Peptides against a protein of PDB entry 1EMU. Designs and how they scored, part 2

Target 1, 132 residues: chain A of PDB entry 1EMU
Amino acid sequence: PPYLKWAESLHSLLDDQDGISLFRTFLKQEGCADLLDFWFACTGFRKLEPCDSNEEKRLKLARAIYRKYILDNNGIVSRQTKPATKSFIKGCIMKQLIDPAMFDQAQTEIQATMEENTYPSFLKSDIYLEYT

## One batch from the design tools (peptide; made by RFdiffusion4, then SolubleMPNN)

Design b1_p8_2_s3 (from b1_p8_2, 3 letters changed)
Fold by OpenDDE base, seed 3:
Formats: C-alpha cells, structure tokens, sequence
Structure b1_p8_2_s3 (fold): chain B 132 residues (1-132), chain A 8 residues (1-8)
C-alpha cells in the first residue's frame, strides 16, 4: 500500500496527496509546516516557463516566496537555509533576474532538513502509525 | 498550483 512507500522515501510521500496531507498535519503540530509549503512553492515556481506574458507574475511570485520564507529571520525556513543561499535569492530579486531554478538550492537545503528530522519523526508519529 | 496561488 502507498503508506509503505512513504516510509521508503520522502519523494514517495510527497508524490501522494494523502501522504502530503498527513505529513503537513504532522508538521503543523510541530510548528514547521512552512518547510513543506516552501518546498512546494519552489517546485511550483520552477515549473513556470518564463515568457513575456508572465514575467511580472513570476517576479511577483518570487518576491512573495522570498518575503514569506527567506526574509523572515524568525521563520523556520530562514533558519534552515544557509546565508549564502538566502543572499543569492535576494540578489536575484533585487536584480530582477528570475530564473526558474533560483530557489533550487534553498529547496534542496529544506528538503535535507526534512529528510534529517521531520520526515523520520513523522514515520514514528501517532498520525502515521494510526494510518497504517 | 494551490500553494503558489495562496501567495498572490
């Protein structure tokens, strides 16, 4: 069943709507749902093909992601991303150089954070175990 | 994308 695949890889968990829902619920209880929301924001942003018609929208989205997750020094995403990574993103925003991959490094770092702690904890959580 | 839409 899918829940067994969730235990095999974070990717499998994040590719399943039920898995995402349960994991996000868990993260909310732990006060770190922003990790997952940011991860998906990055994924969604990267999928947007840059063109003349969506340039303003992409810039606006990039700024929103930056302001919500990166600029907020009190946020868990900011705390779990490296200064150089945050500086790079800031630079992209300021220069208005909005490459689809501009959040890739930050997403990688946040994914590593989840892999290291919250994902393993989720697999030990009552939420997951009760689902199984 | 729902998460992106929520940011706008």
Amino acid sequence: as target 1 above (132 residues)
Amino acid sequence: DSILESLL
Scores: peptide ipSAE 0.254, ipTM 0.880, DockQ to the pose 0.784
Fold by OpenDDE base, seed 2:
Structure b1_p8_2_s3 (fold): chain B 132 residues (1-132), chain A 8 residues (1-8)
Amino acid sequence: as target 1 above (132 residues)
Amino acid sequence: DSILESLL
């Protein structure tokens, strides 16, 4: 069953809508849903192919992600990303060099945070165990 | 996709 796949890898969990829903609920209870929301924001942003018609929209979206998660020093995403990573993103925003992969390193660092902490905790949570 | 969808 899918829930067993979720326990095998975070990737499997995030590829399943039910898995995502349960995991996000868990993260909300832990006050760290921003980790997952940022992760998906990065994925979605990377999928937007740059073109002349969407340049301004992509810049605005990048700025929104930056302001919401990176610039917020009180946020969990900011605390779990390296200063050099945050500085790079800021540089991209300031220079208006909005490469689809500009958030990749930050996403990797946040994914590692989930892998090492919240994901294992989720598998031990009542939410997951009651689902099984 | 959650945040991205809301921002697009």
Scores: peptide ipSAE 0.026, ipTM 0.675, DockQ to the pose 0.518
Fold by OpenDDE base, seed 1:
Structure b1_p8_2_s3 (fold): chain B 132 residues (1-132), chain A 8 residues (1-8)
Amino acid sequence: as target 1 above (132 residues)
Amino acid sequence: DSILESLL
């Protein structure tokens, strides 16, 4: 069953709509839902192919992600990303050089945070165990 | 569904 695959890898959990829903509920209770929201924002942003007609829209979206998660010094995403990574993203925003992969390193660091902390805790949570 | 959808 799917819930057993969720325990085998974080990737399997994030590929399942039911898994995502339960995991996000758990993260909200722990005050760290921004980790997952940022991760999906990065994935969605990378999938947007740049073209002449969407340049301004992609810039606005990148700025929104930056302001919400990176610029907020009190946010969990900001605290769990390295200074050099945040500085690079800021540089991209300031220079208006918006490569589809500009958030990749930050996404990797946030994924590592989930792998090491929140994902293992989720598998021990009442939310997951009651589902099984 | 993702936060990206709400930002677009």
Scores: peptide ipSAE 0.026, ipTM 0.669, DockQ to the pose 0.509
Fold by OpenDDE base, seed 4:
Structure b1_p8_2_s3 (fold): chain B 132 residues (1-132), chain A 8 residues (1-8)
Amino acid sequence: as target 1 above (132 residues)
Amino acid sequence: DSILESLL
């Protein structure tokens, strides 16, 4: 069943809507749902190929992600991303150089945080175990 | 003791 795949890899968990839902609920209880929301925001952003017609929209979206997750010094995403990574993103925003991959390093760092902490804890949680 | 606390 799918829930067994979730335990095999974070990727499998994040590729399943039910898995995402349960994991996000768990993260919310722990006060760190922003980790997952940011991760998906980065994925969604990267999928938007740049063109003349969507340049302004992509910039606005990048700014929104930046302001919500990176600029907030009290946020879990900000605290779990390296200063150099945040500085790079800020630079992209300020220069309006919005490459689809501009959040990749931050996404990698947040993914590592989930892999090392929240994902293992989720697999030990009542919410997951009760689902199985 | 929360996960969040452990990440701080």
Scores: peptide ipSAE 0.026, ipTM 0.651, DockQ to the pose 0.036

Design b1_p8_2_s4 (from b1_p8_2, 4 letters changed)
Fold by OpenDDE base, seed 4:
Structure b1_p8_2_s4 (fold): chain B 132 residues (1-132), chain A 8 residues (1-8)
Amino acid sequence: as target 1 above (132 residues)
Amino acid sequence: SEILEELL
């Protein structure tokens, strides 16, 4: 069953809508749902191919992601991303150099945080275990 | 995605 695959890799969990839902619920209880939301925001942003028609939209999105997750010093994403990574993102925003991959390093760091902490904890959680 | 839509 899918829930067994969820335990095999975070990737498998994030490829399943039910898995995402349960994991997000768990994260929300832990006060760190922003980790997952940011991760998906980065993924979605990267998929937006630059073109003349979406330049302003992409800039606005980048700014929104930056302000919501990176600039917020009290946020878990900000706390779990390295200063150099945050500075790079800030630089991209300020220079209006909005490469599709501009959040990749931050996403990697947040993914590592999930892999090391919240994902293993999820697999030990009542939410997951009761689902199985 | 829903996340991006909320950010717009």
Scores: peptide ipSAE 0.154, ipTM 0.851, DockQ to the pose 0.790
Fold by OpenDDE base, seed 5:
Order: sequence, then C-alpha cells, then structure tokens
Structure b1_p8_2_s4 (fold): chain B 132 residues (1-132), chain A 8 residues (1-8)
Amino acid sequence: as target 1 above (132 residues)
Amino acid sequence: SEILEELL
C-alpha cells in the first residue's frame, strides 16, 4: 500500500496526495507547515517558464515567496535557510532577475530539514501510525 | 498548486 512507500522516502510521500495531506496536518500540529508549503511554492515557481507575458507575475510571485518565507525572521523557513542563500534570493528580487531556479538552493535546504527532522517524526506520529 | 494560487 502507498503508506509503506511513504516510509521508504520523503519523495514517495510528497508524490501522494493522501500522504501530503496527512504530512501537512502533522506539520501544522508541530507549527512547521511552512516547510512544506515553501517547498511546494518553490516547485511551482520553477515550473513557470519565463516569458515576456508573465515577467511581472513571476516577479510578484517571487516577491511573495520571499516576503512570506525568507524575510520573516520568526519563520521556520528563514531559520532553516542559510544566510548566503537568503542573501542570494534577496539579490535576485532587488535586481529583478527572476530565474526559475532562484529558489532551488533554499528548497534543497528546507528539504534537508524535513528529511532530518519532521519526516522521521511524522513516521512515528499517531496520525501516520493510525493510518497504517 | 494551491499554495501558488494563494500567493498570486
């Protein structure tokens, strides 16, 4: 069953809508749902191919992601991303150089945070175990 | 995604 695959890798968990739902619920209980939300925001942002018609929209979206997750010093995403990574993102925003991959390093760092902390905890959680 | 839609 899918829930067994979830325990094999975070990737498998995030490829499953039910898995995502349960994991996000768990993260909300832990006060760190922003980790997952940011991760998906980065994925979605990268999928937006740059063109003349969407340049302004992509800039606005990048700014929104930056302000919500990176600039917030009280946020878990900000705390779990390296200063150099945050500085790079800020630079992109200020220069209005919005490359599809501008959040890649931050996404990688947040993914590592989930892999090392919240994902293992999720597999030990009541919500996951009761689902099995 | 829903998250991006909320940010837009």
Scores: peptide ipSAE 0.157, ipTM 0.854, DockQ to the pose 0.765
Fold by OpenDDE base, seed 3:
Structure b1_p8_2_s4 (fold): chain B 132 residues (1-132), chain A 8 residues (1-8)
Amino acid sequence: as target 1 above (132 residues)
Amino acid sequence: SEILEELL
């Protein structure tokens, strides 16, 4: 069943809508749903192919992601990303160099945080165990 | 995605 696959890899969990829903619920209870939301924001942003018609929209979206998750020094995403990574993103925003991959390093760091902490905790949580 | 829609 899918819930067993969720325990095998974070990737399997994030590929399943039910898994995502349960994991996000868990993260919200832990006060760290922004980790997952940021991760998906990065994925969605990367999928937007640059073109003349969406340049301004992509810039606005990048700014929004930056302001919501990176600039907020008290946010969990900001606390779990390296200063150099945050500085790079800031630089991209300031220079308006909005490459689809500009959040890749930050996403990697947040994914590592989930892999090392929240994902294992989720598998031990009442939410997951009661689902099984 | 839902997240991106909220940010726009």
Scores: peptide ipSAE 0.153, ipTM 0.851, DockQ to the pose 0.791
Fold by OpenDDE base, seed 1:
Structure b1_p8_2_s4 (fold): chain B 132 residues (1-132), chain A 8 residues (1-8)
Amino acid sequence: as target 1 above (132 residues)
Amino acid sequence: SEILEELL
């Protein structure tokens, strides 16, 4: 069953809508749902192919991601991303250089945070174990 | 995605 694959890799968990739902519920209870939301925001942003018609939209979206997750010094995403990574993102926003990959390093760092902490904890949680 | 829609 899919829940066994979820325990084998975070990737498998994030490819399954039921897995995502349960994991997000767990993260929300732990006060860190922003980790997952930011991760998906980065993925979605990267998939937006830059073109003349969506330049302003992409900039606005990048700014929104930046303001919501990076700029907030008290947010878990901000706390779990490196200063240099945050500075780079800020620079992209200020210079209006909005490359599809501008959040890649931040996404990698947040993914590592999940891999090292919240994902293992989820697999030991009542939410996951009761589902199995 | 739903997350992106909420941000826009």
Scores: peptide ipSAE 0.145, ipTM 0.848, DockQ to the pose 0.789

Design b1_p8_3_s2 (from b1_p8_3, 4 letters changed)
Fold by OpenDDE base, seed 3:
Structure b1_p8_3_s2 (fold): chain B 132 residues (1-132), chain A 8 residues (1-8)
Amino acid sequence: as target 1 above (132 residues)
Amino acid sequence: SEILEELL
């Protein structure tokens, strides 16, 4: 069943809508749903192919992601990303160099945080165990 | 995605 696959890899969990829903619920209870939301924001942003018609929209979206998750020094995403990574993103925003991959390093760091902490905790949580 | 829609 899918819930067993969720325990095998974070990737399997994030590929399943039910898994995502349960994991996000868990993260919200832990006060760290922004980790997952940021991760998906990065994925969605990367999928937007640059073109003349969406340049301004992509810039606005990048700014929004930056302001919501990176600039907020008290946010969990900001606390779990390296200063150099945050500085790079800031630089991209300031220079308006909005490459689809500009959040890749930050996403990697947040994914590592989930892999090392929240994902294992989720598998031990009442939410997951009661689902099984 | 839902997240991106909220940010726009």
Scores: peptide ipSAE 0.153, ipTM 0.851, DockQ to the pose 0.790
Fold by OpenDDE base, seed 4:
Structure b1_p8_3_s2 (fold): chain B 132 residues (1-132), chain A 8 residues (1-8)
Amino acid sequence: as target 1 above (132 residues)
Amino acid sequence: SEILEELL
């Protein structure tokens, strides 16, 4: 069953809508749902191919992601991303150099945080275990 | 995605 695959890799969990839902619920209880939301925001942003028609939209999105997750010093994403990574993102925003991959390093760091902490904890959680 | 839509 899918829930067994969820335990095999975070990737498998994030490829399943039910898995995402349960994991997000768990994260929300832990006060760190922003980790997952940011991760998906980065993924979605990267998929937006630059073109003349979406330049302003992409800039606005980048700014929104930056302000919501990176600039917020009290946020878990900000706390779990390295200063150099945050500075790079800030630089991209300020220079209006909005490469599709501009959040990749931050996403990697947040993914590592999930892999090391919240994902293993999820697999030990009542939410997951009761689902199985 | 829903996340991006909320950010717009």
Scores: peptide ipSAE 0.154, ipTM 0.851, DockQ to the pose 0.790
Fold by OpenDDE base, seed 5:
Order: sequence, then C-alpha cells, then structure tokens
Structure b1_p8_3_s2 (fold): chain B 132 residues (1-132), chain A 8 residues (1-8)
Amino acid sequence: as target 1 above (132 residues)
Amino acid sequence: SEILEELL
C-alpha cells in the first residue's frame, strides 16, 4: 500500500496526495507547515517558464515567496535557510532577475530539514501510525 | 498548486 512507500522516502510521500495531506496536518500540529508549503511554492515557481507575458507575475510571485518565507525572521523557513542563500534570493528580487531556479538552493535546504527532522517524526506520529 | 494560487 502507498503508506509503506511513504516510509521508504520523503519523495514517495510528497508524490501522494493522501500522504501530503496527512504530512501537512502533522506539520501544522508541530507549527512547521511552512516547510512544506515553501517547498511546494518553490516547485511551482520553477515550473513557470519565463516569458515576456508573465515577467511581472513571476516577479510578484517571487516577491511573495520571499516576503512570506525568507524575510520573516520568526519563520521556520528563514531559520532553516542559510544566510548566503537568503542573501542570494534577496539579490535576485532587488535586481529583478527572476530565474526559475532562484529558489532551488533554499528548497534543497528546507528539504534537508524535513528529511532530518519532521519526516522521521511524522513516521512515528499517531496520525501516520493510525493510518497504517 | 494551491499554495501558488494563494500567493498570486
């Protein structure tokens, strides 16, 4: 069953809508749902191919992601991303150089945070175990 | 995604 695959890798968990739902619920209980939300925001942002018609929209979206997750010093995403990574993102925003991959390093760092902390905890959680 | 839609 899918829930067994979830325990094999975070990737498998995030490829499953039910898995995502349960994991996000768990993260909300832990006060760190922003980790997952940011991760998906980065994925979605990268999928937006740059063109003349969407340049302004992509800039606005990048700014929104930056302000919500990176600039917030009280946020878990900000705390779990390296200063150099945050500085790079800020630079992109200020220069209005919005490359599809501008959040890649931050996404990688947040993914590592989930892999090392919240994902293992999720597999030990009541919500996951009761689902099995 | 829903998250991006909320940010837009």
Scores: peptide ipSAE 0.157, ipTM 0.854, DockQ to the pose 0.764
Fold by OpenDDE base, seed 1:
Structure b1_p8_3_s2 (fold): chain B 132 residues (1-132), chain A 8 residues (1-8)
Amino acid sequence: as target 1 above (132 residues)
Amino acid sequence: SEILEELL
């Protein structure tokens, strides 16, 4: 069953809508749902192919991601991303250089945070174990 | 995605 694959890799968990739902519920209870939301925001942003018609939209979206997750010094995403990574993102926003990959390093760092902490904890949680 | 829609 899919829940066994979820325990084998975070990737498998994030490819399954039921897995995502349960994991997000767990993260929300732990006060860190922003980790997952930011991760998906980065993925979605990267998939937006830059073109003349969506330049302003992409900039606005990048700014929104930046303001919501990076700029907030008290947010878990901000706390779990490196200063240099945050500075780079800020620079992209200020210079209006909005490359599809501008959040890649931040996404990698947040993914590592999940891999090292919240994902293992989820697999030991009542939410996951009761589902199995 | 739903997350992106909420941000826009």
Scores: peptide ipSAE 0.145, ipTM 0.848, DockQ to the pose 0.788

Design b1_p8_3_s3 (from b1_p8_3, 3 letters changed)
Fold by OpenDDE base, seed 1:
Structure b1_p8_3_s3 (fold): chain B 132 residues (1-132), chain A 8 residues (1-8)
Amino acid sequence: as target 1 above (132 residues)
Amino acid sequence: DEILEKLL
């Protein structure tokens, strides 16, 4: 069943709508749902191909992601991203150089945080175990 | 993905 694949890799968990839902519920209870939301925001942002007609929209979206997750010094995403990574993102925003990959390093760091901490904890959680 | 759509 799919729930067994969820325990094999975070990738399998994040490819399953039920898995995402349960994992996000768990993260909310732990006060760190922003990790997953930011991860998906980065993925979604990268999928937006730059063109003349969406330049302003992409900039606004990048700013929104930056302000919500990176600039918030008390946020878990900010705490789990490296200063150099945050500085790079800030630079992109200030220079209005909005490459689709501008959040890639931050996404990698947040993914590592999930892999090392929240994902293993989820597999030990009542939410996951009761689902099995 | 519903969560993804909310963020876009």
Scores: peptide ipSAE 0.034, ipTM 0.705, DockQ to the pose 0.323
Fold by OpenDDE base, seed 4:
Structure b1_p8_3_s3 (fold): chain B 132 residues (1-132), chain A 8 residues (1-8)
Amino acid sequence: as target 1 above (132 residues)
Amino acid sequence: DEILEKLL
């Protein structure tokens, strides 16, 4: 069953809507759903192909992601991203250089955080175990 | 993805 695949890799978990739902519920209980939300925000942002008509909207979206997750010093995403990564993102925003990959390093760092902490904890959680 | 749609 799919839940066994979820235990094999975070990737498998995040490719499954049920897995995402349960994992996010777990993260919310732990006060760190922003990790997953940011991860998906980065993925979604990267998929937005730059064009003449969406430049301003892409900038606004990048700013929103930056303000919500990176600039918030009390936020878990901010705490789990390296200063150099955050400063790079800030630089992109300030310079209005909005490359689709501008959040990639931050996403990688947040993914590593999930891999090392919340994902293993999820697999030991009542939420996951009760599902199995 | 619902989460993605909400964020974008």
Scores: peptide ipSAE 0.035, ipTM 0.708, DockQ to the pose 0.345
Fold by OpenDDE base, seed 5:
Order: sequence, then structure tokens, then C-alpha cells
Structure b1_p8_3_s3 (fold): chain B 132 residues (1-132), chain A 8 residues (1-8)
Amino acid sequence: as target 1 above (132 residues)
Amino acid sequence: DEILEKLL
């Protein structure tokens, strides 16, 4: 069943709508749902192929992601991303150089955080175990 | 995810 696949990899969990829902619920209880929200925001942003017509919209979206997750010093995403990574993102925003991959390194670092901490904890959680 | 869906 799908829940067994979730235990095999974080990738499998994030590819499953039910898995995402349960995992996000768990993360909210732990006060770190922003990890997952940021991860998906990065994925969504990367999918927006740049063109002349969407340049301003992409910039606004990048700014929103930056302000919500990177600039917030009290946020878990900010705390779990490296200074150089955050500086790079800031630079992109300031220069208005909005490459689709500008959040890739940050997403990788947040994914590693989930892999090392919240994902293993989720598999031990009542939420997951009761689902099984 | 809701965030991803809003971006699409």
C-alpha cells in the first residue's frame, strides 16, 4: 500500500496527495509546516517558464517567497538555509535576475532538513502509525 | 499541495 512506499523514501511521500496531507498535518503540529510549503513553492516557481509576458509576475512571486521564508529570521526555513544561499537569493531579487532555478539550492537544503529530521519523526508519529 | 497548486 502507499503508506509503505512513504516509509521507503521522502520522494514517495511527497508524490502522494494523502501522504502530503498527513505529513503537513504532522509538520504543523511540530511548528514547521513552512518547510514543506517552501519546498512546494520552490517547485512551483521553477515550473514557471520565463517569458516576456510573465516577467513581472515571476518577480513578484520570487519576492513573496523571499520575504515569507528567507527574510524571516525567526522562520524555520531561514534557520535551515545557509547564509550564502540566502545571500544569493537576495542578490537575485535585488538585481531582478529571476532564473527559474534561483531557489534550487535552498530547496535542496530544506529537503535535507526534512530528510534528516521531520521525515523520520513523521514515520514514528501517531498520525502515520494510526494511518497504517 | 495547496501552495504548489496556487502557483500552477
Scores: peptide ipSAE 0.036, ipTM 0.705, DockQ to the pose 0.243
Fold by OpenDDE base, seed 2:
Structure b1_p8_3_s3 (fold): chain B 132 residues (1-132), chain A 8 residues (1-8)
Amino acid sequence: as target 1 above (132 residues)
Amino acid sequence: DEILEKLL
C-alpha cells in the first residue's frame, strides 16, 4: 500500500495527495506547517516560466514568498535557512532579478530540515501509525 | 498549487 512507500522516502510521501495531507496535519500540530508550505511554494514558483507578460506577477509572488517565510524572523523557515541564503533572496527581491531558481537553495535547506527532523517524527506519530 | 493561489 502507498503508506509503506511513504516510509521509504520523503519524495514518495510528497508525491501522494493523501501522504501530503496527513504530513501537513502532523506538521500543523507541531507548529511547523510552514516548512511544507514553503517547500511547495518554491516548487510552484520554479514552474512559472518567465515571459514579458508575467514579469510583474512573478515579482509579486516572489515578494510574497519572501515576506511570508524569509523576512519573518520568528518563523520556522527563517530559523532553518542560512543567513547567506536569506541574504541572496533579499538581494534578488531588491534588485528585481527574479530567476525561477532563486529559492532553490532555501528549498534544499528546508528539505534537509524535514529529512532530519519532522519526516522521521511523522513516521513515529499517532497520525501515521493510526493510518497504517 | 494551492499555496501559490493564496499568495497571488
Scores: peptide ipSAE 0.037, ipTM 0.733, DockQ to the pose 0.760

Design b1_p8_3_s4 (from b1_p8_3, 4 letters changed)
Fold by OpenDDE base, seed 3:
Structure b1_p8_3_s4 (fold): chain B 132 residues (1-132), chain A 8 residues (1-8)
Amino acid sequence: as target 1 above (132 residues)
Amino acid sequence: SSILEELL
């Protein structure tokens, strides 16, 4: 069953809508849903192919992601991303150099945070165990 | 995605 695959890798969990839902619920209870939301925001942003017609939209979106997750020093995403990574993103925003991969390093760092802490904790959680 | 839409 799918829930067994979720325990095999975070990737498998995040490829399953039910898995995502349960994991996000768990993260919300832990006060760290922003980790997952940011991760998906980065993925979605990267998938947007740059073109003349969406340049302004992509810039606005990048700014929104930056303001919501990176600039907020009290946020968990900000706390779990390295200063150099945040500075790079800020630079991209300020220079309006909006490469599809501009959040990749931050996403990697947040993914590592989930891999090391919240994902293992989820697999031990009542939410997951009751689902199984 | 829904998350991106919420950010805009």
Scores: peptide ipSAE 0.198, ipTM 0.868, DockQ to the pose 0.802
Fold by OpenDDE base, seed 1:
Structure b1_p8_3_s4 (fold): chain B 132 residues (1-132), chain A 8 residues (1-8)
Amino acid sequence: as target 1 above (132 residues)
Amino acid sequence: SSILEELL
């Protein structure tokens, strides 16, 4: 069953709508749902292929992601991303150089945070265990 | 995604 695959890898969990829902519920209870939201925001952003018609949209979206998750020093995402990573993102925003991969390093760092902390805890949570 | 929609 899918819930067994969720325990095998975070990727399997994040590729399943039920898994995402349960995991996000768990993260909200832990006060760190922004980790998952940011991760999906980065994925969605990277999928937007640059073209003349979406340049303004992509810039606005990048700014929104930056302001919501990176600029907020009190946020969990900001605390779990390295200063150099945040500085790079800021630089991209300031220079208006919006590459699809501009959030990749930040996403990697947040994914590592989930892998090391919240994902293992989720697999031990009542939410997951009661689902099984 | 819904996350991106909320940001736009």
Scores: peptide ipSAE 0.188, ipTM 0.863, DockQ to the pose 0.785
Fold by OpenDDE base, seed 4:
Structure b1_p8_3_s4 (fold): chain B 132 residues (1-132), chain A 8 residues (1-8)
Amino acid sequence: as target 1 above (132 residues)
Amino acid sequence: SSILEELL
């Protein structure tokens, strides 16, 4: 069943709507749902291919992601991303150099955070175990 | 995505 795949990899969990829902519920209880939301925001942003017609939209999105997750010093995403990574993102925003991959390093760091902590904890959680 | 839409 799918829930067994969720235990095999975070990727499998994040590729399943039911898995995402349960995992996000767990993260909310832990006060760190922003990790997952940021991860998906980065994925969604990267999928937007740059063109003249969407330049302003992409810039607005990048700024929104930056303001919501990176600039918030009290946020878990900000705390779990390296200063150099945050500085790079800030630089992209300031220079208006909005490459689709501009959040990749931050996403990688947040993914590592989930892999090392919240994802393993989720697999030991009542939410997951009761689902199985 | 819904996440991105909520940010705008």
Scores: peptide ipSAE 0.203, ipTM 0.871, DockQ to the pose 0.806
Fold by OpenDDE base, seed 2:
Structure b1_p8_3_s4 (fold): chain B 132 residues (1-132), chain A 8 residues (1-8)
Amino acid sequence: as target 1 above (132 residues)
Amino acid sequence: SSILEELL
């Protein structure tokens, strides 16, 4: 069953709508839902192909992601990303160089945080165990 | 995604 695959990899969990829902519920209880939201925001942003018609929109979106998750020093995403990574993103925003991959390193670091902490905890949680 | 839509 799918829930067993969720325990095999975070990738499998995030590919399943039920898995995402349960995991996000767990993260909200832990006060760290922003980890997952940022991860998906990065994925969505990277999928937007740059073109003349969406340049301004992409810049606005990048700024929004930056302001919401990176700039806020009190946020869990900011605390779990390296200073050099945050500085790079800031530089992209300031220079208006909005490459689709500009959040990749930050996403990788947040994914590692989930892999090492919240994902294992989720698999031991009442939410997951009651589902199984 | 809904997350991106909420950011704009």
Scores: peptide ipSAE 0.197, ipTM 0.867, DockQ to the pose 0.794

Design b1_p8_4_s1 (from b1_p8_4 with E8S)
Fold by OpenDDE base, seed 2:
Structure b1_p8_4_s1 (fold): chain B 132 residues (1-132), chain A 8 residues (1-8)
Amino acid sequence: as target 1 above (132 residues)
Amino acid sequence: SLLEELLS
């Protein structure tokens, strides 16, 4: 069953809508849903192909992601990303150089945080165990 | 979607 695949890899969990829903509920209870929200925001942003017609929209989206998750020093995403990574993103925003991959390193660091902490904890949570 | 929520 799918819930067994969720325990095999974070990738399998994030590919399943039910898995995502349960995991996000768990994260929200732990006060760290922003980790997952940021992860998906990065994925969505990267999928937007740059073109003349969406340049301004892509910049606005990048700024929104930056302001919500990176700029806020009190946020969990900011605390779990390296200063050099945040500085690079800030530079992209300030220079208006909005490459689709500009959040990749930050996404990788947040994914590592989930892999090492929240994902294992989720598999031991009442939410997951009651589902199984 | 989560991305849509961010854009709201």
Scores: peptide ipSAE 0.024, ipTM 0.658, DockQ to the pose 0.589
Fold by OpenDDE base, seed 4:
Structure b1_p8_4_s1 (fold): chain B 132 residues (1-132), chain A 8 residues (1-8)
Amino acid sequence: as target 1 above (132 residues)
Amino acid sequence: SLLEELLS
């Protein structure tokens, strides 16, 4: 069953809507849902291909992601991303240089945080174990 | 809590 694959890799968990739902519920209870939300925000942002007609919209979205997750020093995402990474993102925003990959490093760092902390904890959680 | 652990 799918839940066994979830235990094999975070990737498998994040590829499954049911897995995502349970994982997010767990994260929310732990006050860490922003990790996953940011991860998906980065993925969604990267999928937006730059063109003349969407430059302003992409900038606005980048700003929103930046303000929501990076700017707040007390936020879990901000605290789990490296200063240089956050500085780079800020620079992109200020210069209005909005490359689709501008959040990639931050996403990588947040993914590592999940791999090392929240994902293993999820597999030990009542939410996951009761599902199995 | 997990959050506390991550923020520590």
Scores: peptide ipSAE 0.028, ipTM 0.657, DockQ to the pose 0.037
Fold by OpenDDE base, seed 3:
Structure b1_p8_4_s1 (fold): chain B 132 residues (1-132), chain A 8 residues (1-8)
Amino acid sequence: as target 1 above (132 residues)
Amino acid sequence: SLLEELLS
C-alpha cells in the first residue's frame, strides 16, 4: 500500500496526494507547515517557464515567496535557511533577476530540514500510525 | 513541540 512507500522516502510521500495531506496536517499541528508550503512554492515557481507574457507575474510570485518565507526572520523557513542563501534571494528580488532556479538552494536546505527532522517525526506520529 | 525543537 502507498503508506509503506511513504516510509521508504520523503519523495514517495510528497508524490502522493494523501501523503501530502497527512504530512501537512502533522506539520501544521507542530507549527511547521511553512516548510512544506515553501517547498511546493519553490517547485511551482521553478516550473513556470519565463516568457514575455508572464514576466511580471513571475516577479510578483517571487516577491510573495520572498516576503512570506525569507524576509520573515521569525519564520521557520528563514531560520532554517542559511544567511548566504537568503541574501542571494534578496539580491535576485532587488535586481529583478528572476531565474526559475533562484529558490533552488533554499528549497534544498528546507528539504534537508524535513529529511532530518519533520519527516522522521511524522513517521512516528499518531497521524501516520493510525493511518496504517 | 517539533517547532520548538527545530528553533532551539
Scores: peptide ipSAE 0.029, ipTM 0.663, DockQ to the pose 0.036
Fold by OpenDDE base, seed 1:
Structure b1_p8_4_s1 (fold): chain B 132 residues (1-132), chain A 8 residues (1-8)
Amino acid sequence: as target 1 above (132 residues)
Amino acid sequence: SLLEELLS
């Protein structure tokens, strides 16, 4: 069943709507939901192909992601990303150079945080174990 | 909490 695949790979968990829902519920209880929300925001942003007609929309979205997760010094995403990574993102925003991959390094760092901490804890949680 | 552990 899918829940067994979730225990073998974070990727498998994040590819399953039920898995995402349970994992996010767990993260919310621990005050860490922003990790997952940011991860999906980065994925969604990267999928937006730049063109002349959506340049302003992509800039607005990048700014929103930046303000919500990177600029907030008290946020878990900001504290779990490296200063150089945050500085690069800030530079992209200030220069209005909005490459689809501008959040890739930050997403990688947040994914590593989940792999090392919240994902293993989720597999030991009552939420996951009661589902199995 | 996990948040506290991550921020410590």
Scores: peptide ipSAE 0.029, ipTM 0.659, DockQ to the pose 0.036

